# Peptides against a protein of PDB entry 6IDX, part 92

Target 1, 380 residues: chain A of PDB entry 6IDX
Amino acid sequence: KELAKLSADVTFATEFINMDGIIVLTRLVESGTKLLSHYSEMLAFTLTAFLELMDHGIVSWDMVSITFIKQIAGYVSQPMVDVSILQRSLAILESMVLNSQSLYQKIAEEITVGQLISHLQVSNQEIQTYAIALINALFLKAPEDKRQDMANAFAQKHLRSIILNHVIRGNRPIKTEMAHQLYVLQVLTFNLLEERMMTKMDPNDQAQRDIIFELRRIAFDAESDPSNAPGSGTEKRKAMYTKDYKMLGFTNHINPAMDFTQTPPGMLALDNMLYLAKVHQDTYIRIVLENSSREDKHECPFGRSAIELTKMLCEILQVGELPNEGRNDYHPMFFTHDRAFEELFGICIQLLNKTWKEMRATAEDFNKVMQVVREQITRA

## One batch from the design tools (peptide; aimed at target 1 L140 Q181 N324)

Design b2_p28_8_s4 (made by RFdiffusion4, then SolubleMPNN; from b2_p28_8, 14 letters changed)
Fold by OpenDDE base, seed 3:
Structure b2_p28_8_s4 (fold): chain B 380 residues (1-380), chain A 28 residues (1-28)
Amino acid sequence: as target 1 above (380 residues)
Amino acid sequence: MPAAEPYKLDPKKQEEAVKLFLKRRLSA
């Protein structure tokens, strides 16, 4: 107990470390000797002292043995561990993952995200915070090959449902540190969108062109039985498509694929448009047809708007940026849906279309509308 | 066209994020 308090002092820590005191603490953990009276309390203080001593940065985290890692991981993996030990063990594992890539590899072999999810199902917000912090550390330190697996684990309905139900909708106010860890988790999750955001459309890729054609089909042919598309000649078809792409509000009416060559938002804008068209078909068709039927130059160009909105959302959400200090602005909506970004896009594109009408905007007002929409999104 | 390489964390930004996590714990 006194050691744990004194270990926060750098002068004491230096002297204690110079006396090999940290090695003694590691050996106490490694021994796993449950035979001592007050073992749990002693272990909790040992882990506290160890953590405080290591936080001075005097000793490398790589000094810890595999046995030590396994013991700490064991305290996290066992269902019936003392809360005080569990909390400190999560914090130690987080620090190990953050400070050492070699320790990350070992820990990633010993601990599953499923085990960490179990620690989110508790009423103790501190344990929940350290569990999310460790998940975030594992995500942050994951090599590129494993990052997608971690991403998929975050995209799992189960993890999001547990966070939503046990953390966000818990009967307790969210503390600043938990809000920060939720923010970090969101940022790390949104960084998965960066690949698509930075992917240029290939105008020669037929599969990508077929998506644009599908957007046109959904908007204009959805009421027409696909069987009755008359075999009208290739040129008349091209001229028809140019009109359709103009009505869709693409900047390049001849080759809409060119609008997706700008990065950001690249292919991510096309993904959002396709998601809207397939999942929210009525909303998509309404937005497109309402603007396509206008002859008053007050048409909201859907294609251009969708691209610029996707870019704006990426900027607002800081897609491709790492989590910042002091930020704790998490959005519960990102835990409510599997495709939360695309759903946000679907909400925001309706807001944009509404704002465009309210402003009686023309194509010249486009940037003003986007500025107003940005302010509306950032205040919500 | 080369498949977009999956997002590579900038090592400097990653180091800053690590320092951030460590600093918060020391201040609590």
Scores: peptide ipSAE 0.025, ipTM 0.574, DockQ to the pose 0.460
OpenDDE base, seeds 1, 2, 4, 5: peptide ipSAE 0.023, 0.020, 0.011, 0.023; ipTM 0.554, 0.326, 0.304, 0.547

## One batch from the design tools (peptide; aimed at target 1 E177 L322)

Design b2_p29_1 (made by RFdiffusion4)
Pose (drawn by RFdiffusion4):
Structure b2_p29_1 (pose): chain A 370 residues (1-223, 234-380), chain P 29 residues (1-29)
Amino acid sequence: KELAKLSADVTFATEFINMDGIIVLTRLVESGTKLLSHYSEMLAFTLTAFLELMDHGIVSWDMVSITFIKQIAGYVSQPMVDVSILQRSLAILESMVLNSQSLYQKIAEEITVGQLISHLQVSNQEIQTYAIALINALFLKAPEDKRQDMANAFAQKHLRSIILNHVIRGNRPIKTEMAHQLYVLQVLTFNLLEERMMTKMDPNDQAQRDIIFELRRIAFDAETEKRKAMYTKDYKMLGFTNHINPAMDFTQTPPGMLALDNMLYLAKVHQDTYIRIVLENSSREDKHECPFGRSAIELTKMLCEILQVGELPNEGRNDYHPMFFTHDRAFEELFGICIQLLNKTWKEMRATAEDFNKVMQVVREQITRA
Amino acid sequence: AAATERRNELRRREAAKAAEEARAEKEAA
C-alpha cells in the first residue's frame, strides 16, 4: 500500500527502481500464489505501484517477461475478476501496446476480440474507457496490412452496437476521457477508408472496367428505343465526364476507388434509389440532367474531406458523430443519403452542368450545417 | 484524481506518437 502511494513521486521511484524494485513486482505477479482469491487487494496495490513506476519513463517497457505479459493478459481474458485488478490490467496492456511493437504482437495473440468487447458491457465507465483504449491501441499499432482484418473481426462481434447500447446510450453520462476514446475510435475507423480513397483505378484492367459496365447495366436495363439511345452515348448518360472511358475518372485521387465502392454499394444495396437517380437523368438532353458519375465521385471526395479521412488522431479533440455508431456501413449509407440530397438540391436549383460546382457548394453547406 | 489526469495525458501523447510513427512507415513504404 505504501509503495503504491510513494511510487508516484519520481524522487522515491528512482531509488526503488535502482534496486530492481520493479522486478520484485513483476516476479510477484508471475509466480505469486492465490493472488486473485486471497490477495486481490495486495495485487491491486502491486499493479498500481508497477504502473506508477513505469510511468516515470526511467526503464523500457521491453524489460517485461513473456510470463508477466501472459499473466496480465490472463486477468483480462478471464470471466471478469475484481474491478480494480481488471482496470489496472487493461491499463498495463494499453501501455505495453503503445510503447512496443514486440509487446503488441504478443498481446494481440493473448486476448480475443470477444473478451475485450465483453468488458464494454460492465456498468463501470473506467473499465469501459480502458477497454476502448486497449482496442484503440491495438488498431494504432497493428501493421497496415492487418488493421482491416482486425476491424472486420471486431465488427462481427458487434463492437459498434455494444458501444452504442452500453456507452453512448448508457445510464452514466460520457465524461471527457471516454469521449476522447470514442473520438480516437472514430478517427481510426474513418482511416480504414484512406487506402481505397488514394487508390487509382487501373483503366487497363478489364475486371475494373467491367465493374463500371455492371453499374451501367443495372440502371439502363431497368428502362426500348430509349434504352438504345442511352447506350449509344456510352457512359455519357450515366454522367461520367469521360464518356467513352469512365475508368479514367477514377484515377482522380482522392477519391479513387472509394468512389467506385460507394457507387456499387448504392446500386446493389439500394437498387431502387440508384435506378431512380440514374433514369431521371439519363434521357435528359436538356442541359438540366444531374450527372451521376461525376456527382458521385465529387460527393465521395467531399465526404472524405468533411469526415477528415486520412487525418491522424490528436490529443486536443474529443468530438465524434454519434450516428456512425448506429450502422455497420454508415459511411456508405451516408453516401446514399447525400447523393439523394445532391439530386434534390440540383433540381431545386434548376441546375445545369455549368452550375456543377455551385450545387456541390450548396450540398456541402447542407451537410455541414446538419 | 491527479494521477489519473497525468496518466490520461501521457497515454494521449503516446497514442499520438504511435499514429505518427505508423504514418511515417506508410510514407516510407

Design b2_p29_1_s1 (made by RFdiffusion4, then SolubleMPNN; from b2_p29_1, 18 letters changed)
Fold by OpenDDE base, seed 4:
Structure b2_p29_1_s1 (fold): chain B 380 residues (1-380), chain A 29 residues (1-29)
Amino acid sequence: as target 1 above (380 residues)
Amino acid sequence: DELEKRRFERQKRLMEEAAREAAEKKKAA
């Protein structure tokens, strides 16, 4: 206890490290010998002293042995561990992951997200905080290929639902520390949208063109059998499609693919439109047809609106921004659905369409409508 | 309690630094 307290002092830490004291602490952990009287208390203070000593940055985290890593990972994986040991073990793993890519690789082999999820299902908010902190560290340090897998694991209803039900909707007020970790998790999750936000549509990609054609089909041919193969492109059919793309509210109604070449929001806007059209088909058809059937100058251009709304949502949510130490603002809504961004888009596009009608807007009022919608979204 | 608060503040900074480094690596790739 006294050692753990004194280890916070840089002068004491320097002297203790010079006496190889940190090596003694690591060996105590590595031995795993539960035969000592007061082992749990001794171990908790040993881990505290180790953390405080390492936090001075005098010793590299790479000094730790594989045996040490396995012992610490073992404390996180064991169901019957003292809360004080578990908390410090999670903290040590987080620090190892953040400080060393080589330690990240070793830790990622020894622990699973499933094991960390079990520590979210407890009433102890400090344990929950350290578990999310470690998840965030693993997410951040993961290679790009594995980040998508972790995102998919977060989108796997289990982690998200557990955070929502056991952390956000828990019976305890959320402390600043937990709020920060939820913020970081949200930022890291939104950063996965950055790739699609910065991906330009290739106008020559047939698969991407087929998505735009599918948007047209869902809006105007919802009852028609897909058997009318797109290939018999008579000039009359091309002229028909140009009219349909104009009714969909694309800026380039001759070649709508050109509207998705601007980044941001690039392909992310097309993803949102396709999600709306497939998952909320009735809402999509209603929005499109209500504006396409207007003969007055008050049509809301859906295609243009969807693109600019996607861009605006990326700006509001700060997609591609880095976690900031001073922030703790998270949106509970993003834990309510697996595809929370696309669902938010679906809510906001309805809000935009409503606001457009209420303002009796024309195409000249487009920027004013977007400003009003921005204010409405940021106040909600 | 005071030790945990100090640790939390250190970890926030470390996370921000690690995030910056990760972003720099992504831009260099």
Scores: peptide ipSAE 0.366, ipTM 0.897, DockQ to the pose 0.862
OpenDDE base, seeds 1, 2, 3, 5: peptide ipSAE 0.359, 0.353, 0.350, 0.358; ipTM 0.894, 0.892, 0.890, 0.894

Design b2_p29_1_s2 (made by RFdiffusion4, then SolubleMPNN; from b2_p29_1, 18 letters changed)
Fold by OpenDDE base, seed 4:
Structure b2_p29_1_s2 (fold): chain B 380 residues (1-380), chain A 29 residues (1-29)
Amino acid sequence: as target 1 above (380 residues)
Amino acid sequence: KELEEKRFKKQKKLMEEAARKAKAEKEAA
């Protein structure tokens, strides 16, 4: 207990570390010797002293043994561990993951996100905060292959629903520390969109062109019997598609793929359009047909609007920005749906289409409509 | 309480530094 208090002093810490004191603390944890009177209390103070000593940055985190990591991971994985030990163990693991990629690899073998989810289903907000902090650390340090799996696990209704129900909708006010961890989680999740946002469409990629064709099909051929095989593209069919792409509101009616070569928002705009067309098909068809049936200069160009709206949403949500230590603002809506960004796009594109009609906008008013829509989104 | 606030401040900074490093490594690859 005294050691844990003294370990906060840099002068004491330096002397204690020079005397190999930190090695003695690590060995106490490694030994796992439950034979001592008041073992749990002693262990909690040992872990506190260890954290305070390591927080001076004098000793590298890479000095810890695999046995130490396994003991700490064991305290997080065991259901009957004292809350004081659990809290400190989560904090140690977070620090290990953040400080060392080699420690991340070892910890990722010993602990699953599923085990950390169990620590979110408790009434103790401090345990919940440290559990989310460790999840965030693991998410940040995950290699690209595992990061997408973690993202899919975050998109897994379970983690999102648990955070929503047990943290955000909990009976207790959210503390600043928890709000920051929720913010970090949101930033890390939105940063998964950065790759698609910065991916240019290849106009020669047939698979990407087929997505644009699918958007046309869903909008205009949804009532036509699938029996009309896409026969050879006669000049008349190319001319027909040019008209359809004009009605879809693409800027380049001849080659809509060119509209997706600008980054941001690149392919992310096409992903949003396809999501809207597949998941909210009636809404998509309505928006497209309401504007395609207008021969007046008041048509809302859906394709152009979807691209610029996607870009604007990326700017508002700060996609590709790093988590800032000073911020604690999070959007509860992000935890309400697995595809929260695409759902937000679907809401905002309807708002844009409505605002365009209300303003009686023309193509010259496009930027003015977008500014009004930006103000509406940022006030919501 | 004061120790927890100090620790929380350090961890927030550590997360930001780790994120900056991870971005720099991704941009260099």
Scores: peptide ipSAE 0.395, ipTM 0.904, DockQ to the pose 0.866
OpenDDE base, seeds 1, 2, 3, 5: peptide ipSAE 0.394, 0.389, 0.391, 0.393; ipTM 0.904, 0.902, 0.902, 0.903; seeds 1, 2, 5 fail the geometry check

Design b2_p29_1_s3 (made by RFdiffusion4, then SolubleMPNN; from b2_p29_1, 20 letters changed)
Fold by OpenDDE base, seed 1:
Structure b2_p29_1_s3 (fold): chain B 380 residues (1-380), chain A 29 residues (1-29)
Amino acid sequence: as target 1 above (380 residues)
Amino acid sequence: SELEERRFKKRKKLMEKAAKERAEEIKKR
């Protein structure tokens, strides 16, 4: 207990480290000797002292043994561990992950996100905060190949549902530290959209062009008997598609793929459009057909609007920004659905279409409509 | 506790640092 208090002092820490004091503390953890009276209390103070000593940055985190890592991971994975030990063990693992890529690799082998999820299902907000902090650290330090797996683990309805039900909708006010960890988790989740946001469409990629063609099919052929295979004439087919792409509200009616070459929002806009078309087909068809049937110059160009709205949402949500230590603003809505960004897009595109009608807008008013929609989204 | 608050502040800074380092690595690829 006294050691844990003194370990906060840099002078004491330096002297204690010079006496191999950290090595002694690590060996106490490694020994796992439950035979001592008050073992749990002693261990909690040992882990506290270890954290405070390591927080001075005098000793590299890479000095820790695999046995030490396994013991700490064991305290996180065991169901009947003292809360004080669990809290400190989560904090140690977080610090290890953040300070060392080599320790990240070892820890990622010893612990699962599923084990950390169990620590979210508790009434203790501090344990919940440390568990989310460790998830965030693992997410941040994950290599690019494993980042999608972490994203998928976050995309597990289970983790989001648990955060929503046990943390956000909990009977306790959210502390600043928890709010920050929720913010960080949200930022790291939005950073997965950055890749798609910065991916240019290749106008020559047939697979990407087939997505645009699928948008056309869903809008115009969904009610037509599949027996109307688009007629054999390549030129008539191209001319027909140009008309359809105009009705879809693309800027480039000849080659709509060119509208997705601008980054941001690149392919992310196409992903949103395809999601809307597949998941909210009736809404998509309604928006497209209501505007395609207008001859009064008050048609809302869906394709252009979807692209610019996706870009606007990326700007509002600060997609691609790094987690800031001073921020704690998070949107609870992003924990309500697996594809919350695409669902938000689906809500906002309906709002845009409504606002366009209410303003009796023309193509010349496009920027004014977008400004009004931005104000509406930022006030909601 | 005041101790936990200090720890949280340190870890937040460390996380921001690690995020910046990662972003720099991504920009160099």
Scores: peptide ipSAE 0.291, ipTM 0.852, DockQ to the pose 0.844
OpenDDE base, seeds 2, 3, 4, 5: peptide ipSAE 0.278, 0.283, 0.285, 0.291; ipTM 0.844, 0.846, 0.848, 0.850

Design b2_p29_1_s4 (made by RFdiffusion4, then SolubleMPNN; from b2_p29_1, 22 letters changed)
Fold by OpenDDE base, seed 5:
Structure b2_p29_1_s4 (fold): chain B 380 residues (1-380), chain A 29 residues (1-29)
Amino acid sequence: as target 1 above (380 residues)
Amino acid sequence: SELEKKRFEKRKKLQEEAAKKRKEEIEKR
């Protein structure tokens, strides 16, 4: 207990480290021996002292053994652990992940998504904060190829709804630190969209062109079997598609793929359009058909609007930006759905279509409509 | 506690540093 208090002092820490004191503490944890009276209390103080000593940055986190990591991960994985040990163990794991890529790899193998999520389902906001901080650390240190898989694993375990119900809608006010960790988690989640936002459509890629054709099919041929390969059409059929792509509101109605060659928003706009068309089919068809039947020049160009709206949402949400230590602004709405960005797009495209009608806009008013919609989104 | 506050401030910096490193790795590919 005194050691844990004194370990916060840099002078004491330096002397204690010079006496191999950290090694002694690590060995106590590694031994796992419950032979001592008051083992749990002693362990809590040992972990406190270890954290405070390591927080001075005198000793590398890479000095810890695999046995130590397994013991700490063991305390986090146990369903019946002392709250004080759990909190310190989460803090140690977080610090290990943040300070060392090699420790990240070892910890990522020892800790399950389910264990991390279980620590969100508690009334203790400090434990919840450390759990989210550890999740954030794992996301930050994950290789690029593993980030999406990790995000999917958290989605499958209902991370967002658990955060919403147990943290955001909890009976306690959100502390500044929790708000910051929720903000960081949002930033890291939106940054998963960056790849698609920066991916140009290849106009020669048939698979990508087939997605645009599927948008046309869903809008105009909802009962037709997809078995008609789009490539073999007669010149009359190509002319029909050009009309349909004009009715869809693409800028390039001859080759709509060209509208997705600009980054941002690149393929992310097409992903949003396809999501809307598949998940909210009635809304999609309604928006398209309401504008395709107009000959009064007051048609809202869906394709162009979807692209520019996706770009605008990326700008508003700061997709690709780094988490800032000074920010704590998080949006609870992004914890309501696993595909919250695509759902937001679906809400905002309806808002855009409504605003276009209310303004009696023409194609010349496009930028004015987008400005009004931006103001509406940023005030909500 | 003041100690927890200091730990939280260190965490924020480490998270930002980790994010910077991640961005640099992406930009190098």
Scores: peptide ipSAE 0.422, ipTM 0.898, DockQ to the pose 0.968
OpenDDE base, seeds 1, 2, 3, 4: peptide ipSAE 0.402, 0.405, 0.421, 0.404; ipTM 0.893, 0.895, 0.899, 0.894; seeds 1, 2, 4 fail the geometry check

Design b2_p29_2 (made by RFdiffusion4)
Pose (drawn by RFdiffusion4):
Structure b2_p29_2 (pose): chain A 370 residues (1-223, 234-380), chain P 29 residues (1-29)
Amino acid sequence: KELAKLSADVTFATEFINMDGIIVLTRLVESGTKLLSHYSEMLAFTLTAFLELMDHGIVSWDMVSITFIKQIAGYVSQPMVDVSILQRSLAILESMVLNSQSLYQKIAEEITVGQLISHLQVSNQEIQTYAIALINALFLKAPEDKRQDMANAFAQKHLRSIILNHVIRGNRPIKTEMAHQLYVLQVLTFNLLEERMMTKMDPNDQAQRDIIFELRRIAFDAETEKRKAMYTKDYKMLGFTNHINPAMDFTQTPPGMLALDNMLYLAKVHQDTYIRIVLENSSREDKHECPFGRSAIELTKMLCEILQVGELPNEGRNDYHPMFFTHDRAFEELFGICIQLLNKTWKEMRATAEDFNKVMQVVREQITRA
Amino acid sequence: SYPEHVIQSMGRRYKIARRRTEEYEALES
């Protein structure tokens, strides 16, 4: 108890650390008996002292043994133990992950997505905060080529709805540190879109060109003389600037292939809305048609700008858009809503092709005021 | 990959650790 109190003082901490005092603590955790059952209070003070000592930055986090790591991960992976032990254990794991790629790799193997998510279901906001913090730390440290798989795994175990039901709509008001972790989670989540945003279409890749053909087919085949007239104009009546080679329009980065993903999502998941928008504007040879392809690409880019896809998380922000915690595909759903808004605003303005940038500005103002 | 300084700064104990590291450096100086 006394050690936990004194270890926050750097003057004391240096003396104790210089005698390998941290090893006394790690050895106790590694091999001490009945720690959770008979000595939980002692164990809580031990973990408090350990974290306080490590927070002085005198020694590397890489000093910790695999045995110590496994023991701490064990306290998290178990059917919940004492709240004080769990809080400190989650905090130790977060610090290990943030401070070492090697520790991240070992910890990622010792804890499951389900175990971490289950700790969000406790009524204690600090436990919830550290759980989300550990999740954020794993995302931050994950190799670029593994982060997407991790997101899918967390999504399949309902991380989003659990946060919505147990944190956002929970009884206890969200305090600043929890709000910060929600902000970080949202930033990391939006940043999963960044690679596709910056990926150019390969116009010479037939498989990619066939995606655009399929987009056009879904809409034009819903319309016979009128259908033929649409196809004679290649992709003009689908609204692409490059009428003959729309794949070229997807070389603009941002939004790149993310725009294609959004269009395909709208066509497949919301086929009626996609068909309505395209057919209202595919036989219009007055200058008043709303060009779908051009509008979708620019809207995708606009949403990426509004939502700050690619921005790094920082210390100063605690903001988040709660509606993104209400749908597994909220970004794509937002695209669909905004493309309908864009078409409504276009008609309200009796807009022509020359008005394209003005309409996009009004849409930007509508979205950002909402 | 994210920058390492950014990764560490997202830690809940980062502000404590940064302050105490500065205090330790001052003590050693």

Design b2_p29_2_s1 (made by RFdiffusion4, then SolubleMPNN; from b2_p29_2, 20 letters changed)
Fold by OpenDDE base, seed 4:
Structure b2_p29_2_s1 (fold): chain B 380 residues (1-380), chain A 29 residues (1-29)
Amino acid sequence: as target 1 above (380 residues)
Amino acid sequence: AYPQEVVLSQGLRYKRRKELEKKVKELLE
């Protein structure tokens, strides 16, 4: 107990480390010897002292043995562990993952996300916080391929459901520490959109062109059977498509693919538009047709608005940025929807369309409308 | 050995930061 308290002092820590004190603490953990009176209390103080000593950054985390890692992982994976030991073990594993890629690899083999999810199903918010912190550390340090696997829709859906039901909808106020970890998880999840955000549309890719054509079809030909094969596009059909792309509010109404060559938001804007058109078809058709039928220069250009809104949402959500240690703001909608970004886009595009009408905006007011919408989204 | 830039656990860093912010607020009040 006294050692754990003194270990917070850098002067004491330096002297204790110089005496190989950390090695003694690691050996106590490695031995796993439960025969000592007050073993659990002694172990809790040992882990506290170890963590406080390592927090000074004097000793590399790579000094720990595989036996030590297995013992700490064992305290997290075993169901009947003292809460004080569990908390410290989660914190130690988080620190290992954050400070060493080699330790990350070893820990990722010993611990499953499922085991960490079990620690979210408890009434102790501190344990829940440390469990999410470890999940966040594993997510942050995972190689790109493994991050996508962690982003598997089923695993994410289960994790989101557990967080929603046991943390957010819990009968207790969310502490600032938990709010921070929820924010971090949100940022790390939205960072998976970075690839699509930075992907330029290839105007020569027929599959990507077919998506833009599908947006046109859904808006204007919703009752027409797709059975009309792209027959030899007579000049009249090309002229018709140009008119339709103008009504959709693309900047380049001759070749709408060019509007998606700007990164950010690149193809992510097209993904959002397609999601809106397929999942919220009535909303999509309403927005497009309401603006396409206006002759008074008060039409809201949907295509341009969707692109700039996607970019704005990426900026607000900090897509591609590391989590900020000072922030604790998270969107509850992230935990309620499987496709939270696309759903947020669908809400915000309706807000934009409403704000455009209320302001009686023209194309010249576009940037002013976007500024007002940004303020509305950030205050909500 | 120069203290390596150790990334503290996010939970511990955040807790310590909030405790410090609280102390600073109490001193300014």
Scores: peptide ipSAE 0.075, ipTM 0.666, DockQ to the pose 0.152
OpenDDE base, seeds 1, 2, 3, 5: peptide ipSAE 0.085, 0.072, 0.059, 0.073; ipTM 0.668, 0.662, 0.654, 0.651; seeds 1, 5 fail the geometry check

